# Ledger of designs, part 100: peptides against a protein of PDB entry 5ZKO

Target 1, 44 residues: chain A of PDB entry 5ZKO
Amino acid sequence: SASNPRKFSEKIALQKQRQAEETAAFEEVMMDIGSTRLQAQKLR

## One batch from the design tools (peptide; made by RFdiffusion4, then SolubleMPNN)

Design b2_p30_7_s3 (from b2_p30_7, 20 letters changed)
Fold by OpenDDE base, seed 3:
Structure b2_p30_7_s3 (fold): chain B 44 residues (1-44), chain C 44 residues (1-44), chain A 30 residues (1-30)
Amino acid sequence: as target 1 above (44 residues)
Amino acid sequence: as target 1 above (44 residues)
Amino acid sequence: QEQQKRQQQQRRELRELLRELRELLQEVAR
């Protein structure tokens, strides 16, 4: 089937959105880890 | 400018690479937190 | 899709580990 540039651009946009959502979820978890590590250090 | 499917494929490849890097970072953090959990259990 | 499912699972497991760790730290801090 012929390549459809519009379908490609839409697929790229959807994939970028998913990547942004995954990055935001990663950053949230990293913040939680940072807080937990700080608590653990206070007990040393 | 006309949509370039090759540029789109490159962008998809870069996004997949970023997802793989985030997965590796999560695995590393899980190992570190697992170790910290074991240390905390020893203090209990 | 499989990679995304693995990432979601890893995030869930990590959140569970963090919860357990926080509970243990609170108990030790008493």
Scores: peptide ipSAE 0.228, ipTM 0.623, DockQ to the pose 0.329
Fold by OpenDDE base, seed 5:
Structure b2_p30_7_s3 (fold): chain B 44 residues (1-44), chain C 44 residues (1-44), chain A 30 residues (1-30)
Amino acid sequence: as target 1 above (44 residues)
Amino acid sequence: as target 1 above (44 residues)
Amino acid sequence: QEQQKRQQQQRRELRELLRELRELLQEVAR
């Protein structure tokens, strides 16, 4: 059953948006890790 | 414009690749944090 | 969707570990 191409395109767009949000959230956490590593190095 | 099912499969493959790369980066960072935590514990 | 859920869980775990590590580093710095 061919889901209406319009419905399919909307699902793809939503999935891309979710992936972009997850990537942005991951990048934010990675920046926090960098700061924490720098703090740990200063204690040496 | 119905993105060709072929274009869809390529987009899904690319998304899976990005997620795998983020997972690998996460695992690497988790190992570094483990090492840093152990080091910090030795300083106590 | 399952892979995305796993990634979200991993990110939450990482944030928790970073919080614990920051607390430990603050204790050592005192």
Scores: peptide ipSAE 0.231, ipTM 0.634, DockQ to the pose 0.498
Fold by OpenDDE base, seed 4:
Structure b2_p30_7_s3 (fold): chain B 44 residues (1-44), chain C 44 residues (1-44), chain A 30 residues (1-30)
Amino acid sequence: as target 1 above (44 residues)
Amino acid sequence: as target 1 above (44 residues)
Amino acid sequence: QEQQKRQQQQRRELRELLRELRELLQEVAR
């Protein structure tokens, strides 16, 4: 059966959205790490 | 227009590369935090 | 999908570790 191009494009769009959400969540965690590192450095 | 399989494969490869870079950055940070945690425990 | 699930789990573990570390740093700073 011919792959439905519309369903395929929708799946790709959803995958890109999920990846963007994961990247944003990772960047947020990395900012929190930066703050924690600064706190740890104050103890040295 | 037929989705260009080559462009699709390139986008998947770029996504996998980005995920690998995020994983490597995460692992580096986990090691640093582990060391910092150990140092903080020695101050208790 | 498996790699994405692992990254989500790792991010959760990192957030918990950061919370514990912040609590420890606050305790040591007193």
Scores: peptide ipSAE 0.224, ipTM 0.627, DockQ to the pose 0.399
Fold by OpenDDE base, seed 2:
Structure b2_p30_7_s3 (fold): chain B 44 residues (1-44), chain C 44 residues (1-44), chain A 30 residues (1-30)
Amino acid sequence: as target 1 above (44 residues)
Amino acid sequence: as target 1 above (44 residues)
Amino acid sequence: QEQQKRQQQQRRELRELLRELRELLQEVAR
């Protein structure tokens, strides 16, 4: 079915937004890991 | 500007690659955290 | 979409593990 080019562009934009949100969520987790590792090292 | 469907396909492929790389990074980090948890348990 | 759902699940699991680890570290620090 010929997806309207406008609908396709909108889907791509939405997908890019979702990917950016997932990347931001990943970066947040990585910061938490860094903090937790540092805490673990201080207990050694 | 009518972004070429080919350019969209390339962008989707790059996004899928990035998601796969993030998944691999998560798996690696989960293993590291598992090891760190085990070490912390040994300190109890 | 399935891969994205899996990634979201993995992220949740990782956050849970980090929480558990922080709790253990707090107990050891006492």
Scores: peptide ipSAE 0.231, ipTM 0.628, DockQ to the pose 0.450

Design b2_p30_7_s4 (from b2_p30_7, 20 letters changed)
Fold by OpenDDE base, seed 1:
Structure b2_p30_7_s4 (fold): chain B 44 residues (1-44), chain C 44 residues (1-44), chain A 30 residues (1-30)
Amino acid sequence: as target 1 above (44 residues)
Amino acid sequence: as target 1 above (44 residues)
Amino acid sequence: EEQQKRQQQQRRELLELLRDLRKELQEVAR
């Protein structure tokens, strides 16, 4: 049976939420690399 | 109203673009980590 | 979906490499 439009909309909303969470986690990691680079620079 | 198929296609295109940008940023960071790690190892 | 799984794996790999790099930098700093 065609996935109920409600179920489809819920799946799309859940997928968007998951993508936003992954993006936020990646941005946190990208901010953390800056501190690591600065630490490495102090050792040179 | 059901998200216009055109709006859906545009949302998917934007999501793919964002994922490509995150992949490019990841690759840059991986290269930087590799060089920094090698430098740190040379200092030991 | 496959691209999303790759991105999740990349994030895990990056976190592991950053942890290792930090340990190496701490050892050099001692």
Scores: peptide ipSAE 0.199, ipTM 0.586, DockQ to the pose 0.495; fails the geometry check
Fold by OpenDDE base, seed 3:
Structure b2_p30_7_s4 (fold): chain B 44 residues (1-44), chain C 44 residues (1-44), chain A 30 residues (1-30)
Amino acid sequence: as target 1 above (44 residues)
Amino acid sequence: as target 1 above (44 residues)
Amino acid sequence: EEQQKRQQQQRRELLELLRDLRKELQEVAR
């Protein structure tokens, strides 16, 4: 059965959204690392 | 206009590259955290 | 899909390590 182009486009859109959410979560983690490093430096 | 398949393939390639870059950045951060953790443990 | 699962696992691991590090730093600061 021909993969319904509408369903395909929707799947691509959902995949892109999920990827953007994962990227945002990664960026948040990176900021937390920066804060933790700063805290570690203050203990030196 | 038919989404140019070349542009589509290029977008997929760029997406894969970005994912690889995020993975590399993650690994770097993990190493830095490991080092910082080791330093903190030495201060105990 | 497999790559996304790996990335999610890596993120979870990183968060765990950060939490542990934070605890260790708090103990040293006391």
Scores: peptide ipSAE 0.193, ipTM 0.579, DockQ to the pose 0.494
Fold by OpenDDE base, seed 4:
Parts: sequence; structure tokens; C-alpha cells
Structure b2_p30_7_s4 (fold): chain B 44 residues (1-44), chain C 44 residues (1-44), chain A 30 residues (1-30)
Amino acid sequence: as target 1 above (44 residues)
Amino acid sequence: as target 1 above (44 residues)
Amino acid sequence: EEQQKRQQQQRRELLELLRDLRKELQEVAR
């Protein structure tokens, strides 16, 4: 039941974990664009 | 306290702000990729 | 929840574009 505090706390924990994973994936992409920019700069 | 509704609302506001900042950063990166791609294509 | 789904989609799109850009840069470097 969504009203069970234990189940609610578990859902919140899972949501926080998912958000952290999405943030980490975004940061990885941002590092990747940095490396790609450096590669492009070397071609100039 | 995590149980304080005011503190909860503040956390939600901060989360929304972070999501907006990530969206803005994504859009900037997309523009940079687009420009870099066009430059690379001109060099071919 | 809908916003998180959009962000996941945007991430996938960005990764695809980065992959394409890398290929183009590699071709120019040859």
C-alpha cells in the first residue's frame, strides 16, 4: 500500500537513487563533450 | 528536519532548480555540438 | 516523473549526437 510508511520510504529512496544515477549520467555526458571539444580543437 | 513541511518544500524547490539548470546546460551543449558539427562538415 | 523521462530521452539524444560528431571528427582527421 502506498500509505505504508515503510513502502513510502522505500519509494523515496528509489526515487533519490534514480535521480542520482541520472545526474551521474549527465555529468558523464558533459565530460564527454569536453573531450570532443578538445579533439575538435586539435583539428584546427 | 526531513519531516518539516517547509524544509520539504525547500528541497523540492531546489530539486526543480537543479533540473532547470541541467536542462539549460543540455541546450547549451546541443548548440555547441551543432556548431562544431557544422565546422567539421565544412572541413570535409 | 514526466520531466525525468524527458531528461532520459534528452540524454540518449545527446549521446547519439556526440557519437555522430566523433565520427565526423575522425573522418576529418584522416
Scores: peptide ipSAE 0.192, ipTM 0.581, DockQ to the pose 0.491; fails the geometry check
Fold by OpenDDE base, seed 5:
Structure b2_p30_7_s4 (fold): chain B 44 residues (1-44), chain C 44 residues (1-44), chain A 30 residues (1-30)
Amino acid sequence: as target 1 above (44 residues)
Amino acid sequence: as target 1 above (44 residues)
Amino acid sequence: EEQQKRQQQQRRELLELLRDLRKELQEVAR
């Protein structure tokens, strides 16, 4: 059955939302590495 | 208005670029973690 | 979808490694 354009657009919107959430989570993790690097530098 | 297929392909290309940038950043951090762990182990 | 699943797995792996590294550094700092 022809993918209801409304359902297709909704699927694309949900996919974009998930991508944005994963990007935000990755950025948060990448910020945490800064503190870990600082701790490592204090031990050198 | 029907999303211009050309505009859609461009959006997909930009999304793929962002994913590649995140992957590269992840790999860099993984290498840094490996080096940092080795340094920490030498201090133990 | 497969690419997003890989990204999620990479994030989980990174978090685990950071947690372990933090513990190792805390042990050395004592």
Scores: peptide ipSAE 0.196, ipTM 0.586, DockQ to the pose 0.470

Design b2_p30_8_s2
Fold by OpenDDE base, seed 2:
Structure b2_p30_8_s2 (fold): chain B 44 residues (1-44), chain C 44 residues (1-44), chain A 30 residues (1-30)
Amino acid sequence: as target 1 above (44 residues)
Amino acid sequence: as target 1 above (44 residues)
Amino acid sequence: DAVEAALERTVRALELKRAIEQQTQELEEL
């Protein structure tokens, strides 16, 4: 059946939202690691 | 409006680029943690 | 231990990275 273009677009929109949320969470964790590294370097 | 396939391909390309950048940053952090661990072990 | 805490955070970051990669692959298959 012709995949309902509306359902397809909604699926893509939802997936992009999830990717953005996961990316933001990843970037936060990476920033925290970077901050910890900087702190460890200052303690040397 | 028919979601422009070009817009999807561009967004996927941007996501892949971001993933590559995050991978590089991750590998750098892992190398530094590994180096720090090795240094800490040598100081024990 | 600051190194241990950094490793734990890094493992979590890897898990999130993998999830992002999986979602990107799903988008490419559409």
Scores: peptide ipSAE 0.185, ipTM 0.588, DockQ to the pose 0.464
Fold by OpenDDE base, seed 1:
Structure b2_p30_8_s2 (fold): chain B 44 residues (1-44), chain C 44 residues (1-44), chain A 30 residues (1-30)
Amino acid sequence: as target 1 above (44 residues)
Amino acid sequence: as target 1 above (44 residues)
Amino acid sequence: DAVEAALERTVRALELKRAIEQQTQELEEL
């Protein structure tokens, strides 16, 4: 079947969008880990 | 240079696999943070 | 330590993310 470069570009664009969403989630996770670590250290 | 659709399709397939692995690792981190927070709350 | 384990898994997830980003960039440069 003829490769459709347009379909590939659309898949890459969708992946980039998802990566941006996941980046924001990772930043939140890093803040949460930092906060949780600090709390755990205070309880030790 | 002529785009090699076969190479693009293979790379997209590999990216999808890795994205699934990343998602699973992210979910595991979220569970671990949740568990750690619960443990910290029990110690308060 | 649950905090340590969570940090290790986060590092692994970030490494996977970076690998996907690199592959995406390679696809865009083709």
Scores: peptide ipSAE 0.179, ipTM 0.588, DockQ to the pose 0.288
Fold by OpenDDE base, seed 5:
Structure b2_p30_8_s2 (fold): chain B 44 residues (1-44), chain C 44 residues (1-44), chain A 30 residues (1-30)
Amino acid sequence: as target 1 above (44 residues)
Amino acid sequence: as target 1 above (44 residues)
Amino acid sequence: DAVEAALERTVRALELKRAIEQQTQELEEL
């Protein structure tokens, strides 16, 4: 059966997935910022 | 309206094209980040 | 500055990654 994201369970699953992706993305950004800041400090 | 299989296949083809374009753009951005990091390391 | 530019690049990369992942999932469900 075609995934029906209109179903509540599927909407919740998609929301949880999106939240996990956003969390991972945030962590990656923070690591990149941290690395770049460290590099910028070493160049001073 | 029943998805016209032709219209559906066209949509999938367009989606695959977009995905390929986004993949290329993602790789470019990741290379730019990597290059920036490498440049910062060379300046140390 | 270099930090701001790196942040902007990383955000853009992650937005693209997310878009790719969403499209991939949609295609896998077909």
Scores: peptide ipSAE 0.175, ipTM 0.585, DockQ to the pose 0.496
Fold by OpenDDE base, seed 4:
Structure b2_p30_8_s2 (fold): chain B 44 residues (1-44), chain C 44 residues (1-44), chain A 30 residues (1-30)
Amino acid sequence: as target 1 above (44 residues)
Amino acid sequence: as target 1 above (44 residues)
Amino acid sequence: DAVEAALERTVRALELKRAIEQQTQELEEL
């Protein structure tokens, strides 16, 4: 059955949003890893 | 089968409760991170 | 160590944030 184009579009939009959120969370983790490493280096 | 509207409402209520519990846990973790960062700054 | 523990807490906080966001989206889609 042809997925209702509207429902398909909505699903794609939601998938893109989820991907953006996952990317933002990943970037934040990477920044915190970088900060943490810098702190650890200063304490050596 | 059309999910019984009552069962749907119960599902939404449980999900909102879970979200509130996770929000509280998130806030606690964020406070702990903030405290840890402040302590690390004082030790520099 | 305290540095590792702080990083683990940050990761956990971000995982919780993501879970909350996903739940919010699911609720908005209903």
Scores: peptide ipSAE 0.176, ipTM 0.580, DockQ to the pose 0.559

Design b2_p30_8_s3
Fold by OpenDDE base, seed 4:
Structure b2_p30_8_s3 (fold): chain B 44 residues (1-44), chain C 44 residues (1-44), chain A 30 residues (1-30)
Amino acid sequence: as target 1 above (44 residues)
Amino acid sequence: as target 1 above (44 residues)
Amino acid sequence: DAVEEALERLKRALELKRAIAKSTEELEEL
């Protein structure tokens, strides 16, 4: 059925929010992995 | 140009297939993370 | 434990990725 444009707009907004949250979480993980690796290298 | 509805449908079908494949890979990764976490906790 | 923390954050990121994938699927059904 023709999607209610309102529902579509709301879902797009939610998707953009989740994408921003995902990006932030991935950046945090990459920093943590980098830090962990650096620490492990210093202990050798 | 108006994307050929057929090409759009094919693109959506391909995307759904990729999502199903990504879901299976996700489940495997989540199991591995769970196992690794448990091992790391036992080594503390 | 930095390793455990990184794993938990990775888990969260992957869960968010899955949530986005579901949201995308719902958009495709509209």
Scores: peptide ipSAE 0.165, ipTM 0.567, DockQ to the pose 0.466
Fold by OpenDDE base, seed 3:
Structure b2_p30_8_s3 (fold): chain B 44 residues (1-44), chain C 44 residues (1-44), chain A 30 residues (1-30)
Amino acid sequence: as target 1 above (44 residues)
Amino acid sequence: as target 1 above (44 residues)
Amino acid sequence: DAVEEALERLKRALELKRAIAKSTEELEEL
């Protein structure tokens, strides 16, 4: 089927948004792991 | 023989699709491992 | 439990990765 360039561009934009959301979620996890490690160190 | 650009493009698209499927399957396995670890922690 | 919360957030991040992978498959089908 003919690629609808508009639909393609919209899907690319959505993908870029999701990639940004993924990055933010990973950064949150890294901060939480860092906080957990700090808490564990304080309990020692 | 002249490389058929259409056939090449189709092969590249198919390869990228398979790579995305492999990535999805990998992440599913990672989620299952994560879920199993979480469940194991709740049982302790 | 902070570890449990971090693991749950990790699971969510992996779910997002899977969603991105699926969106990539859909793009290659266009």
Scores: peptide ipSAE 0.178, ipTM 0.570, DockQ to the pose 0.317
Fold by OpenDDE base, seed 2:
Structure b2_p30_8_s3 (fold): chain B 44 residues (1-44), chain C 44 residues (1-44), chain A 30 residues (1-30)
Amino acid sequence: as target 1 above (44 residues)
Amino acid sequence: as target 1 above (44 residues)
Amino acid sequence: DAVEEALERLKRALELKRAIAKSTEELEEL
C-alpha cells in the first residue's frame, strides 16, 4: 500500500519509546548483577 | 519535512542493528547471572 | 534472592525485546 509517512513516523516513535523501555530494563538488570556480584564477593 | 522513505528505511535498519547488539548483550548478561549464581552457591 | 530478582527483571527485558522485534517487523511491512 502507499506508505503513509505519518504511520511510519508514529510507528518509529513507538519503537523508540519501547527501545528506551528495554534499555531501562536492561540497565536495571545490569545493576542487579553488579549488586549480586558484590554480595558474592563479600561472602568470600 | 517531507517524510523521506529512505530515512525511514535507514531508521529501521539502524533499529535492527541495535536489536542484534542488545540480543548479544542479553545473552552475555544471562551467562553472567548463571556464573554469579553458581559462584554464590559454591560459597554457601 | 538478588539472583532470582535479576532473572525476573531479565525475563521482562526479553519480553520487551520480543515486543520491539515484532513492532519492527510490522514497520517493515508498511
Scores: peptide ipSAE 0.161, ipTM 0.565, DockQ to the pose 0.287
Fold by OpenDDE base, seed 1:
Formats: C-alpha cells, structure tokens, sequence
Structure b2_p30_8_s3 (fold): chain B 44 residues (1-44), chain C 44 residues (1-44), chain A 30 residues (1-30)
C-alpha cells in the first residue's frame, strides 16, 4: 500500500517512546541488581 | 516539513541496532540476576 | 525480596522489548 508519511512518522515516534521505556526499565533492573549485590556483599 | 523517507529509514536502522545491543545487554542481565539470586539464597 | 522484584522488572523490560520488535516489524511492512 502507498506509504503514508504521517502514519510512518507516528509509528517511528511510538517506537522511540517504547525504546525509551525499555531503557528506563532496564536501568531500573540494573539499579535493583546493584542494590541487591551491595546488600549481599555487606552480609558476607 | 516534508517527510524525508531517507531520514526515516536511517531512524529505523538506528532503532534496529539499538534493539540488537539491548538484546545482548538483557542476556547479560538475566545471567547476573541468576547469579545474584544464587548468592542471596546462600545468605538466607 | 529485592531479587524477586528485580526479576519482575526484567520480565517487564523483556515484554517492552517484544513490543518494540513488533513495532519495528510493522514499520518494515509500510
């Protein structure tokens, strides 16, 4: 079907938003792992 | 401004690259969580 | 339990990754 540039740009914007959400979720997990490791290290 | 398909294709390519990089990072995080869980269980 | 909380957050991140993959496929089909 013919490319609709507006729909295409909206889909790219949505993908960028989801990518930012994934990055934020990843950073949260890494922080939680870091905190858990620090707690485990203090108990050693 | 007029939609530039070349700029959009470049944005898609960049997002695909980021997704591949994050895939590898998630595999590492999964291994790290497994190791952290094992350490936490040993300390319980 | 900080480990279980981290696991749940990882699960959510993986779900977002799958959603991004699907959105990428939809972009390629345009």
Amino acid sequence: as target 1 above (44 residues)
Amino acid sequence: as target 1 above (44 residues)
Amino acid sequence: DAVEEALERLKRALELKRAIAKSTEELEEL
Scores: peptide ipSAE 0.175, ipTM 0.578, DockQ to the pose 0.285; fails the geometry check

